Peptides against a protein of PDB entry 4AID. Designs and how they scored, part 2

Target 1, 242 residues: chain A of PDB entry 4AID
Amino acid sequence: FDIKRKTIEWGGKTLVLETGRIARQADGAVLATMGETVVLATAVFAKSQKPGQDFFPLTVNYQEKTFAAGKIPGGFFKREGRPSEKETLVSRLIDRPIRPLFVKGFKNEVQVVVTVLQHDLENDPDILGMVAASAALCLSGAPFMGPIGAARVGWVDGAYVLNPTLDEMKESKMDLVVAGTADAVMMVESEIQELSEEIVLGGVNFAHQQMQAVIDAIIDLAEHAAKEPFAFEPEDTDAIKA

## One batch from the design tools (peptide; made by RFdiffusion4, then SolubleMPNN)

Design b2_p14_2_s1
Fold by OpenDDE base, seed 5:
Structure b2_p14_2_s1 (fold): chain B 242 residues (1-242), chain A 14 residues (1-14)
Amino acid sequence: as target 1 above (242 residues)
Amino acid sequence: SAAARRRAALLRAA
């Protein structure tokens, strides 16, 4: 196995991005770890457009499957087949920032699957899933103009906290999820308890600054492990309007 | 690889 790994310290936690061991049949596959939370992101894209495809068919599926009784809280048999509310929301959180970063005119099917393999009860797998999905897309060769980074920002004891633990989040007056490129914020999602707009804007800026280390880590991983870029030339759609 | 370097160049130019 040609295993490539990038490790960084991020928000006082070790972030590991690994490729080449798992899901090698995907176009891109990344095992991401933060603390003892582990996610697998896979990216698969069709090498041709379907006849009559009129929209960009991106599907993002985040899954917190109970793979083992005792390592995921709430070991109730999730009835096979329907995503939880959380899984649906996190799938959208991943979709929102990545969708606009595909090359205009690309209408091949893209499937991003994020699977939670382990949960440590401290680190929420959503941010890790966003990072892993970004990395998997960057490795895939798809015409994706990422990477994105992502960060959660809390407000605890009058300070910003990067990727607060689930316990710190109980004391946090802010749950701010930000995703962006090196140059731009692409998505903000926030739940806020009586904080000024200035604190929230400062949180967005803090998140965007803190995610640069993740973006750089994804780039470094891609330099070592990315597939050949898929040859895609958008059809000059301006020629069809003449 | 040459592929990885090409992709990295794309990612840095994005």
Scores: peptide ipSAE 0.033, ipTM 0.747, DockQ to the pose 0.841
Fold by OpenDDE base, seed 4:
Structure b2_p14_2_s1 (fold): chain B 242 residues (1-242), chain A 14 residues (1-14)
Amino acid sequence: as target 1 above (242 residues)
Amino acid sequence: SAAARRRAALLRAA
């Protein structure tokens, strides 16, 4: 197996991004680990557009499988079936920042699947899933103008905390999820308790600064493990509607 | 930076 691994220290935790061991049949596949939380992101894209395809068919599926349920609180028997509310929300959280980063006019089917393999009950797999999905897309050869980074920011004891633990989040006055490129914030989702707009805006800036190390780590991994880019030129007809 | 997007896009063009 040609295993490539990038390891960084991020918010006082070790982030590991690995490719080449698992899901080798995908266009891109990344195993991401933070603490004992482990996610597998896979990216697959069609090599042609379906006839009459008028929209970009991106599907993002975040799933916490029952085999991880020995370490997932409340993970009682998710039937093979409809995503839970959490899985639906996290799937949207991953979708929102990545969707705008595909080349305009690309209408080939893209499937991103994020599977929680292990949960440590400290590190939420949602942020890790966002990072892994970004990395998998960057490795895939799809016309994706990433990477994105992601971060959760808490406000605990009057300070910003990068990727607070689930226990620290109980004391946090802010749950701020930010995703972005090296140059721009692409998505903000926030739940806030009695904090000023200044603190919240500062949290967005803090998140965007802290995610740069992750963006750089994804780039470094891609330098060693990315597939050749899929040759895609948009038809001129989609350029005329700009 | 646009350079990092270009590098990620160039790592997908090299």
Scores: peptide ipSAE 0.029, ipTM 0.716, DockQ to the pose 0.124
Fold by OpenDDE base, seed 2:
Parts: C-alpha cells; structure tokens; sequence
Structure b2_p14_2_s1 (fold): chain B 242 residues (1-242), chain A 14 residues (1-14)
C-alpha cells in the first residue's frame, strides 16, 4: 500500500492528510484528521461528458454517519434519509469555493463525498471536510484549479481564534468561515455579534493567511500522491483569457 | 487566476 501522509501544526492542532489506505477506487481519496475528528473525502469524476450535458454536474455531499460508538451531536441513527440541515449547509460550504475552480467547459460528472467518520465534539468536521475535499480533488487528476484552504475564525476576548472549538465558539462574537485559494478568497460565510466591519475584514484576512499552511500541505501531498492529470482540453471557445 | 492555473499545472507536472 502506498500511503502518503502530510502532517502540519495548524491553529495549535495537528492536521493530518492521508491518502492511499482508504477508498482507492475513487479518483481521489483523503482521510483528514484534526484532533479526534476524522473525515473521509472522495472525489470521483466521469471520464466522458454525457450527451446533451449543458451545465457542470458537480455534486457535493457532506454526510455525518452515525457510527455505533460515537454520537455526533444531532445525529440520531440516520438510516438512508434526507440530508440534515447541517449536512445540506456544509455541502454548500464545500461546493461554493470549489465549483468555480474547475476548468471552464468541463462538464463531466464530478462527485465529492465527505463522510464524517469520527467526531471529537471539539473540532467541527465542516472545515476539515472542506480541506479534505480540496485535497481529494487535487489528488484525483480532475481539471480542478485548487487547492482551496478553509478556516473558521472566532473572536474571543478581543482576539482572532483559528478554528475555535465548539466550546470556544460559545464565547465567540464571530463565526466566520472562509475558503480560498492561495491568491484569493472564494467564499465567506459569517455570523457576527456586534462587531465592527474592521474586525470582520481583519478576520477574513486572518483566515486567508492561516489557510496558506493548509494549501501548502495539500500541494505537498499532491506532489507525492496525485494521479496523472486527466487529459482534458477545453474547446478554444471556452478559453478563459485570464 | 493565472496563479491558480500555475499551481494546478505544478500539481499536474509532478
């Protein structure tokens, strides 16, 4: 088994990105761990476009599986059922920043599945899921112009906190989720309690700075474990002059 | 971005 692993210290926690042990049938698969929260991201893409496909068929599914040994808060025994509100929201948080990073004209089906395997009740698997999905796509050979990083920023005791725990978030005046590339912020989602725009903008900048270590970790993992790029050239009519 | 394309191209050239 060719297992590749990248480990970094990130916000005072160890982030581990692993590939090559699990879900080998996927185009890309990453096991990501922060604390005792564990997620599996898989990326699968079709090698051809469906006839008459007019839009980019990206599907992102975040799922919190109830394992017999761990209650994820709010996860009662989910039989095959509709996504929860949380699963729907997190699926969108992952989708939003990655969707625009696919090569224009690519209309092959892409499925990203993020499965929470373990939850420590401190580290929210949403940020970890975003990171893992980004990494899985970068490993897949899909025409994805990532990686993205992601970060949650809190405001606790007059300071920014990177990826606050669920307990620290109770004291936070800000829940700011940011995703971006190394060069740009791609997505902001924020819940804010009576903070100045300056503090919020500073939080976005802080998030974008802090996610660079994650972006670099995904790049390093991909340099050692990415599949050969899928041979896809957009038609000249779709050539983004950027 | 041209920079994201360069990074993705670096990821593709590895």
Amino acid sequence: as target 1 above (242 residues)
Amino acid sequence: SAAARRRAALLRAA
Scores: peptide ipSAE 0.023, ipTM 0.694, DockQ to the pose 0.109; fails the geometry check
Fold by OpenDDE base, seed 3:
Structure b2_p14_2_s1 (fold): chain B 242 residues (1-242), chain A 14 residues (1-14)
Amino acid sequence: as target 1 above (242 residues)
Amino acid sequence: SAAARRRAALLRAA
């Protein structure tokens, strides 16, 4: 087994990104760990476009598996076969920043699956899932112009907190999720309580600064573990307008 | 960093 691992300190926690042990049948697969929260992201893409495909067929599925019963909040009432509201929201949260980063004209089917394997009740698997999905895509050879990083920012006791615990979030006046590339913010999702626009904008900047370490970690992992890039030439759609 | 941008550009251009 050729196992490659990147470990960084991130917001006072250890982030581990691992590839090569699990899901080897995927184009990219990353096991991401923070605390005792563990997620598996897999990326699979079709090597050809379907006839008549007019849109980019990206599917993102975030799922919390019921066999972690006792280590996942709310695990007792998941009906088999339908995403919860949380799983649907997190799937969209992952989709939003990655979708625009595929090469224009790429219309091969892409499936990203993020599976929560363990939850520590402190570290939310959503941010970890975003990071893992980004890493899995960067390893896959798909024409993905990532990586993205992601961060949650809280506002606790008059300060920004990177990736607050679920308990710290109860005291937070801000739930700010940011995703972006090294150079750009791609997505912001925020719930705020009586905070100035200046504090919120400062939170976006703080998130974007703090995610650079994650972006650099994904790049380092990909330099060592990525598959050969898929040979994709976008059809020169501008040559038909001449 | 300028090094990370060059690495990301290499991963995009390969």
Scores: peptide ipSAE 0.027, ipTM 0.710, DockQ to the pose 0.146

Design b2_p14_5_s1
Fold by OpenDDE base, seed 5:
Structure b2_p14_5_s1 (fold): chain B 242 residues (1-242), chain A 14 residues (1-14)
Amino acid sequence: as target 1 above (242 residues)
Amino acid sequence: RKAIAEKRRERWAK
């Protein structure tokens, strides 16, 4: 097995990105760990476009499967077959920042699947899932202009907290999820309790700064483990306006 | 050496 691993300290926690052990049939696959929370992201893309495909067919599926009986909150009520509200929301959180980063004119099917394998009840798998999905896409060879990083920012005791624990989040006046590239913020999602716009903007900047270490870690992993870029030449879409 | 991500961006942004 050619296992590649990147480990960084991030917000006082160890983030591990691993590839080459699991889901080797995918175009990209990353096992990401923070604390005892573990997610598997897989990226698969079609090597041809479907006839008549007029839009970019990206599907993102985040799943918290009940097979960790005893380690995933709410596992007793997940009837097999429909995504929970959380799974639907997190799938959108992953989709939003990655969708605009595909090369214009690429209309091959792309499937990103994020599976929560373990949950420690401290580290939310959503941020970890975003990071893992970004890493899996960067490894896949798909025409993806990432990586993205992601971070959650809390506001606890008058300070920003990077990736607060679920217990720290109970005391937080802010749940701010940010995703971005090295150069730009791509997505903001926020739940805020009576905070100034200045504090929120400061939180976005803090998140974007703190996610750079993750972006760099994904780049380093991709330098050692990425597949060759898929041979895709975008059609000159400017020639269709003539 | 530019990072692989930057080289990929440069390849597909042409």
Scores: peptide ipSAE 0.063, ipTM 0.755, DockQ to the pose 0.246
Fold by OpenDDE base, seed 4:
Structure b2_p14_5_s1 (fold): chain B 242 residues (1-242), chain A 14 residues (1-14)
Amino acid sequence: as target 1 above (242 residues)
Amino acid sequence: RKAIAEKRRERWAK
């Protein structure tokens, strides 16, 4: 077994990105750990386009194991939804920033699956799932222009908090999820209470700054463990739109 | 050495 691991300190927590132990049949597979929260992201892509495929067939599926269902205390801004509603929302949070980063004209089927393997009830698997999905895609060889990083930002006691715990989120006036590349913010999702636009914009900037360490960690992992890039040439008609 | 992500971007942006 050739196991590659990257470990960084991130927001006062240890983030571990691991590949090569599990899901070896996937194009990319990453086990991500923060605290005792553990997620597995897998990326699989078709090696050809289906005849008549007119859209990019990306599917993102985030799933929580039954033991995590109903145990996540609603943070102050956490949508207490049915597990299926949460899974749908997190699947969209992962989908939104990654979808525009695929090479134009690439219409091969791509499946990203994020599975929560363990939950510590402190570290939310959604952010970890976004990071793991990004890493899995970067390892896969798919024509993905990532990595993305992701961060949750809270506002507690007049300060930004990176990836607040579920308990810290009860005191937070902001639930701000940001995803982006090294160069750009790709997605913002925010639930805010009585905060100025200036504080929210500052939170986006803080998130984008803090996710750079994660982006760099994914790049470092990919340098040691990524598959060869898939040989894809966009049609000339799609290249003119790039 | 350019990062793999940057090399991939350069390969697919051409």
Scores: peptide ipSAE 0.058, ipTM 0.746, DockQ to the pose 0.236
Fold by OpenDDE base, seed 3:
Formats: C-alpha cells, structure tokens, sequence
Structure b2_p14_5_s1 (fold): chain B 242 residues (1-242), chain A 14 residues (1-14)
C-alpha cells in the first residue's frame, strides 16, 4: 500500500491528510483528521460525457452517520434516506467553492462524497469535510483548478479565533465560514452578532491567510499521490462566436 | 519544480 500522509499544525490543532489506505476504487480519496474528528472524502468522475449533457453534473453529498464514534445516541432518528438540514447545508458549503473551479466545458459527471467517520464533539466536521473534498479532487486527476482551503472564524473576547470548538462558538459573536484558492476568496457564509463591517472583513482576510497552510498541505500531498491529469481538452467555445 | 497544481492550471488555462 502506498500510503501518503501530510500533517500540519493548524490553529493550534493537528490536521492530518491521508491517502492510499481507504476507498482506492475512487478517483481521489482522502482521510482527514483534526482532533478526534475524522472524515473520508471521495471523488469520482465519469471518463466521458453523457449524450446531450448541457450542464456540469456535479453532486456533493455530506453525510454524518449516527453511529460515528463520539456521537451520543440522543439526536432524532435520522430517517434512513433523507439528508438532515445540517447535511444539506454542509453539502452546499462544499459545492459552492468547488463548482466554479472546474475547467469550462467539462460536463462529465462528478460525485464528491464526504462521510463523517468520527466526531469528537469539539471539532465540527464541516470545515474538515471541505478540506478533505478539496484534497480528494486534487488527487483524482479531474480538471479541477483547486485546491481550495477552508476556515471557520469566530470572534471571542475581542479577537479572531481560527476553527473555534463547538463550545467556543457559544461565546462567539461571529460564525464566519470562508473558502478560497491561494489567490481568491470563493465563498463566504456568515452569521454575525453586532459586529462592525471592519471586523467581518478582517475575519475574511484572517480566514484566507490561515487557509494557505491547508492549501500548501494539499499541494504537497498531491505532488506525491495525485493521479495523472485526465486527458481533457476544452472545446474552444470562443471560436464558435465568430 | 512548479507544483503539480500549477502545471495542471497552465495546461487547462490554455
């Protein structure tokens, strides 16, 4: 087994990105760990377009299994078969920043699946899921112009906090989720309590700066473990407008 | 060595 691992310190926590042990049938697969929260991201893409495919068919599915180690049995029985509100929201948080980074004209089916394997009740799997999905896509060989990084920023006691714990978030006046490339912010989602625009903009900048270490970690992992790029030639769509 | 991601970007940005 050719297991590749990247470990970094990130916001006072150890982030581990691993590939090569699990889900080897996927185009890309990454096991990501922060604290005792563990997620598996898989990326699979079709090697051809469906006849008549007019849009890019990306699907993102984030799943929190009820029996992940660390979850207390006490949340409502997730009816087998429908995503929870949280799973739907996090699937969208992952989708939003990655969708625009696929090469224009690529219309092969892409499926990203993020599965929470373990939850420590401190580190939310959503940010970890975003990072893992980005890494899995970068490893897959799909025409993805990533990586993206992601970060959550809190505002506690007049300071920015990178990836606050679930307990620290109860005291936070900000829940700011940012995703971006090395060069650009791609997505912002925020819930703000009585903070100035300056503090919020500073939070976006803080997030984008702090995610660079994650972007670099994904790049380093991809240099050692990425599949060959899929042989995709974008149709010159600019030549048809003459 | 240009990062694999940068080489991929250069290939697909053409």
Amino acid sequence: as target 1 above (242 residues)
Amino acid sequence: RKAIAEKRRERWAK
Scores: peptide ipSAE 0.059, ipTM 0.751, DockQ to the pose 0.261
Fold by OpenDDE base, seed 2:
Structure b2_p14_5_s1 (fold): chain B 242 residues (1-242), chain A 14 residues (1-14)
Amino acid sequence: as target 1 above (242 residues)
Amino acid sequence: RKAIAEKRRERWAK
């Protein structure tokens, strides 16, 4: 078993990124842990384009399975079939920042699946799922120009809080989710209660700064465990503007 | 402009 693991301290919590134990048939697979919340991200991509494929077929599927050994709030009756509102929203939160980072002209099917395996009721699987999906794509050999990091920022007692617990979030005047690369913010999603634009902008900057440690951790994991880059040459789309 | 594939290789070769 060639297991690679990266562990960092992040916002006062241990983040673990692991590959090589689970889902070995995926192009990339990462088991991510923060506290006792555990997610499995898998990335799979087709090695050829489908005939007539005119768009980039990226699918992101975030799932909070009831079989996760742990307390999943409200999970007692998830019948197989329709994603919850949360699962739909988190799938979009993962999709939004990663979609623009694929090489232009790549139209092979890409499937990212994030499965919550355990939930501690403190650490939300969404941020962890974003991080794990980024890492899985970076390991896959897909033409992905990541990594992305992600962070949630709260505003509690007049201060920014990185990845507040679900209980701390009840006291937070801000739920700010940010995703970005080392160089750029790619996505912001925010719910704000009576805060100035200055505080919100400061929260985005705080998130982007704090996610650098995660980006660096994904890079370090990829250096040790990434597959060879898929042999893909982008069509020279700049030659059509002459 | 370095081809995106070259930038990718440079990113993956670090």
Scores: peptide ipSAE 0.032, ipTM 0.669, DockQ to the pose 0.119

Design b2_p14_5_s2
Fold by OpenDDE base, seed 2:
Structure b2_p14_5_s2 (fold): chain B 242 residues (1-242), chain A 14 residues (1-14)
Amino acid sequence: as target 1 above (242 residues)
Amino acid sequence: RDAINAKRRARWAK
C-alpha cells in the first residue's frame, strides 16, 4: 500500500487527509478525519462521454450510513433507500461549489460519493465531506479545477469561531458555510440570528482565509498522490460562435 | 478561463 497522508492543525483541530489505503478502485479516494469524525470521499469518472450526452452528468451523494463505525446522531434504522434531508442538503453543499470548476465541455459521467464512516458528535461531517470530496477529485485525474476548501463559521460570544462543535453551534448566532477556491468564494449558505451584514461579510472573509490552509493541504497531498491528469481536450466550442 | 485552467493542470502534472 502506498499511503500518502497530510496532517494540519485547522481551527484548533487536527485535520488528516489520507489516500492509498481504501477505495483504491476509485479514480480518487480520500479518507478525511477531524477529531473522531471520519469520512470517505470517492471520485469516479467515465473515460468517455455517452453518445448524445448534452449536459455534464455530475452526481454527488453524501451518505451518513447507520452502519458507520461509532455514533451517528439520529438513532435507530435509517430505512434503506431514501436520503435524509441532511444528506440531501449536504450533497447539494458539495455539488454547488465543485460543479462550476469542471472544464467546460467535459460531459463524462462523474460520481462523487461521501460516506460518513464515524461521527464523534462534535465535528460535523458535512465540512469534512466537502474537503474530502475536493481532495478526492484533485487526486482523480478528472479535469477539475479545484481544490475547493470549505469552512463553517459561527458567531459565539462576539467572535468568529472556525468549525464550531455541534455544542458550540447551539450558542452560535450564525451558521455560515462557505466554500471557495484559493482565489474566490464559490458558495455561501447561511442561517443568521440578528447579526449585522458587516459581521456576516466578515464571516465570509474569515471562512475564505481559514480555508486556505485546507486548500494548501489538498494541493500538497495531490502533488504526492494525484493520478496523471486525464487526457481531455475540450472541443473549442467557442470557435463555432465565430 | 482556459489559460488559468492550463496553468492549474500544469501544477497537477508536476
Scores: peptide ipSAE 0.027, ipTM 0.665, DockQ to the pose 0.111
Fold by OpenDDE base, seed 3:
Structure b2_p14_5_s2 (fold): chain B 242 residues (1-242), chain A 14 residues (1-14)
Amino acid sequence: as target 1 above (242 residues)
Amino acid sequence: RDAINAKRRARWAK
């Protein structure tokens, strides 16, 4: 198997992005690891548009399957059919920043699936899932103008903390999730406790700065492992030359 | 500008 791996230090933790071992039938597939939290992102896209397709049919599905009965807080038999509230929320967090980055006029079906394979109870798989989804899309050959990076920022003891642990988040006055490209912030989601706008804006800037290492890691992985870009000719709209 | 997106744009501009 042609396995490609990128490893970086990120917020005092090791981030690993791997492709070529798992889900080889997908257009793109990335195994992402931070601590002992492990996610698999897969991207699949249709090679033709459906007749009468008038919108871009992107589906994002984040799922925390009860694979390891010992490391996921497994108090509930998730019925095999409906996403939890968390799974629905994280699916939206992934969807929001990636949807606008597809080439205008592309209306082929795209499916992104993020599966939590392991959870360490310290590193939340949501940020890791966002990063993995971005990487899988960059590898797929789909007309995706990413990568995106993502980061969570906390505010603990008067300082910004990159990707706080679940325990550090109990002491945090901020839960700030940011996603963006190298050049722009694409999405902000925030829960704030009695903090100034200046601190929150500083948190967005901190997140965007810290995610550049992830963006660069995805680019490096994709330079070595990306499929040939899909031959897509958008209808001649001057907007693609910008 | 990532090198991949530059290659993609260059393919669609031909």
Scores: peptide ipSAE 0.030, ipTM 0.709, DockQ to the pose 0.208
Fold by OpenDDE base, seed 1:
Structure b2_p14_5_s2 (fold): chain B 242 residues (1-242), chain A 14 residues (1-14)
Amino acid sequence: as target 1 above (242 residues)
Amino acid sequence: RDAINAKRRARWAK
């Protein structure tokens, strides 16, 4: 096994990004760990475009398997059922910031799958899943202009909290999820209780600052483990409008 | 900071 690992301290927790152990058949595969929460992100892309493909066919699938909550007694086997509301929401949270970062004109099929393998009941796997998906795409060789970072910001006792625990979130007046690149915020999702716009904007800035360590960690991992970039030449679509 | 994506951009900007 040629295992590559990056470890950082992030919001008072250890974030681990690992590749080379599992899902080697994927173009990119990352195990991400924070606390005892563990996710697997895989990225697979087609090496050719389908005939007549007119849009970019990106699919993102986030999955929380009931057995990953090892501490929840009596979790019914979710049969291959419809995604939960959470799984659907988190799939969109991952999709939104990554979709615009693909090279214009790339219309090969891309599939990103994020699977929760373990849940500690403290660290939400959604943020970890966003980070892992970004890392897997950066490793894959796909024409992805990431990485993205992601962060959750709470407002507890008059202060910003990076990636609050599920228990700290019960006391938080803000649930703010931010995703972005080194240079830009790409996505904001927020639930807010009686907070000023100034506090919310400050939360976005705090998130964007705090995610830089994650972006740098993904870059460092990719420098050591990324596949060769896929040979893709975008069609010069500007020549058809003349 | 963006050395990987700079190499990628340089490959796809040809």
Scores: peptide ipSAE 0.030, ipTM 0.693, DockQ to the pose 0.236; fails the geometry check
Fold by OpenDDE base, seed 4:
Structure b2_p14_5_s2 (fold): chain B 242 residues (1-242), chain A 14 residues (1-14)
Amino acid sequence: as target 1 above (242 residues)
Amino acid sequence: RDAINAKRRARWAK
């Protein structure tokens, strides 16, 4: 198997991005590992637009499958039915920063699926899922202008903490999720307990700085493993407004 | 510069 792997140290943890072993039928597929948390992201896109398609049909599905449930806090066999509130939230966290990065006028169906395969009870699979989804899209050949990076920032003992553990998060006054490109912050989601705007803005900047290593790792993986970019020419939509 | 994004941008900016 032509397996390509990128490994970096990130926030004192080993991040591994792997492609070529699993989900080869997808346009892009990445197995991402941080600690012992493992996610599989797959990206699939249609090679044509549906007749009459007026919007960009992006679907993001984050799922925590029952086979991983023995290691997920709360231990309940999630019946294979409706997404949980968490799965719905994380699907939105992934969707929000990636959606605007598709080339304008691209209206082919895109499906991103993130599956939690293992959870270590320390590293939340949401951030890892965002990173993996970004990587899978970059490998796919879809007209995606990523990568995005992502980071969670905590505020513990008067300092920023990159991707705090679930235990460190209990002591954190901030749950700040940031996603962005190399050049820009694309999404911020925050739950904050009585912190100044200055600390929060500093957290966004810290996240954006720390995610650069992830962005670079995705680029390096994609330079070696990406499919050829899909041949897409946007319809000149500016000519219709004249 | 992301060489992939540069190649992609060069394709889609035509």
Scores: peptide ipSAE 0.040, ipTM 0.714, DockQ to the pose 0.203

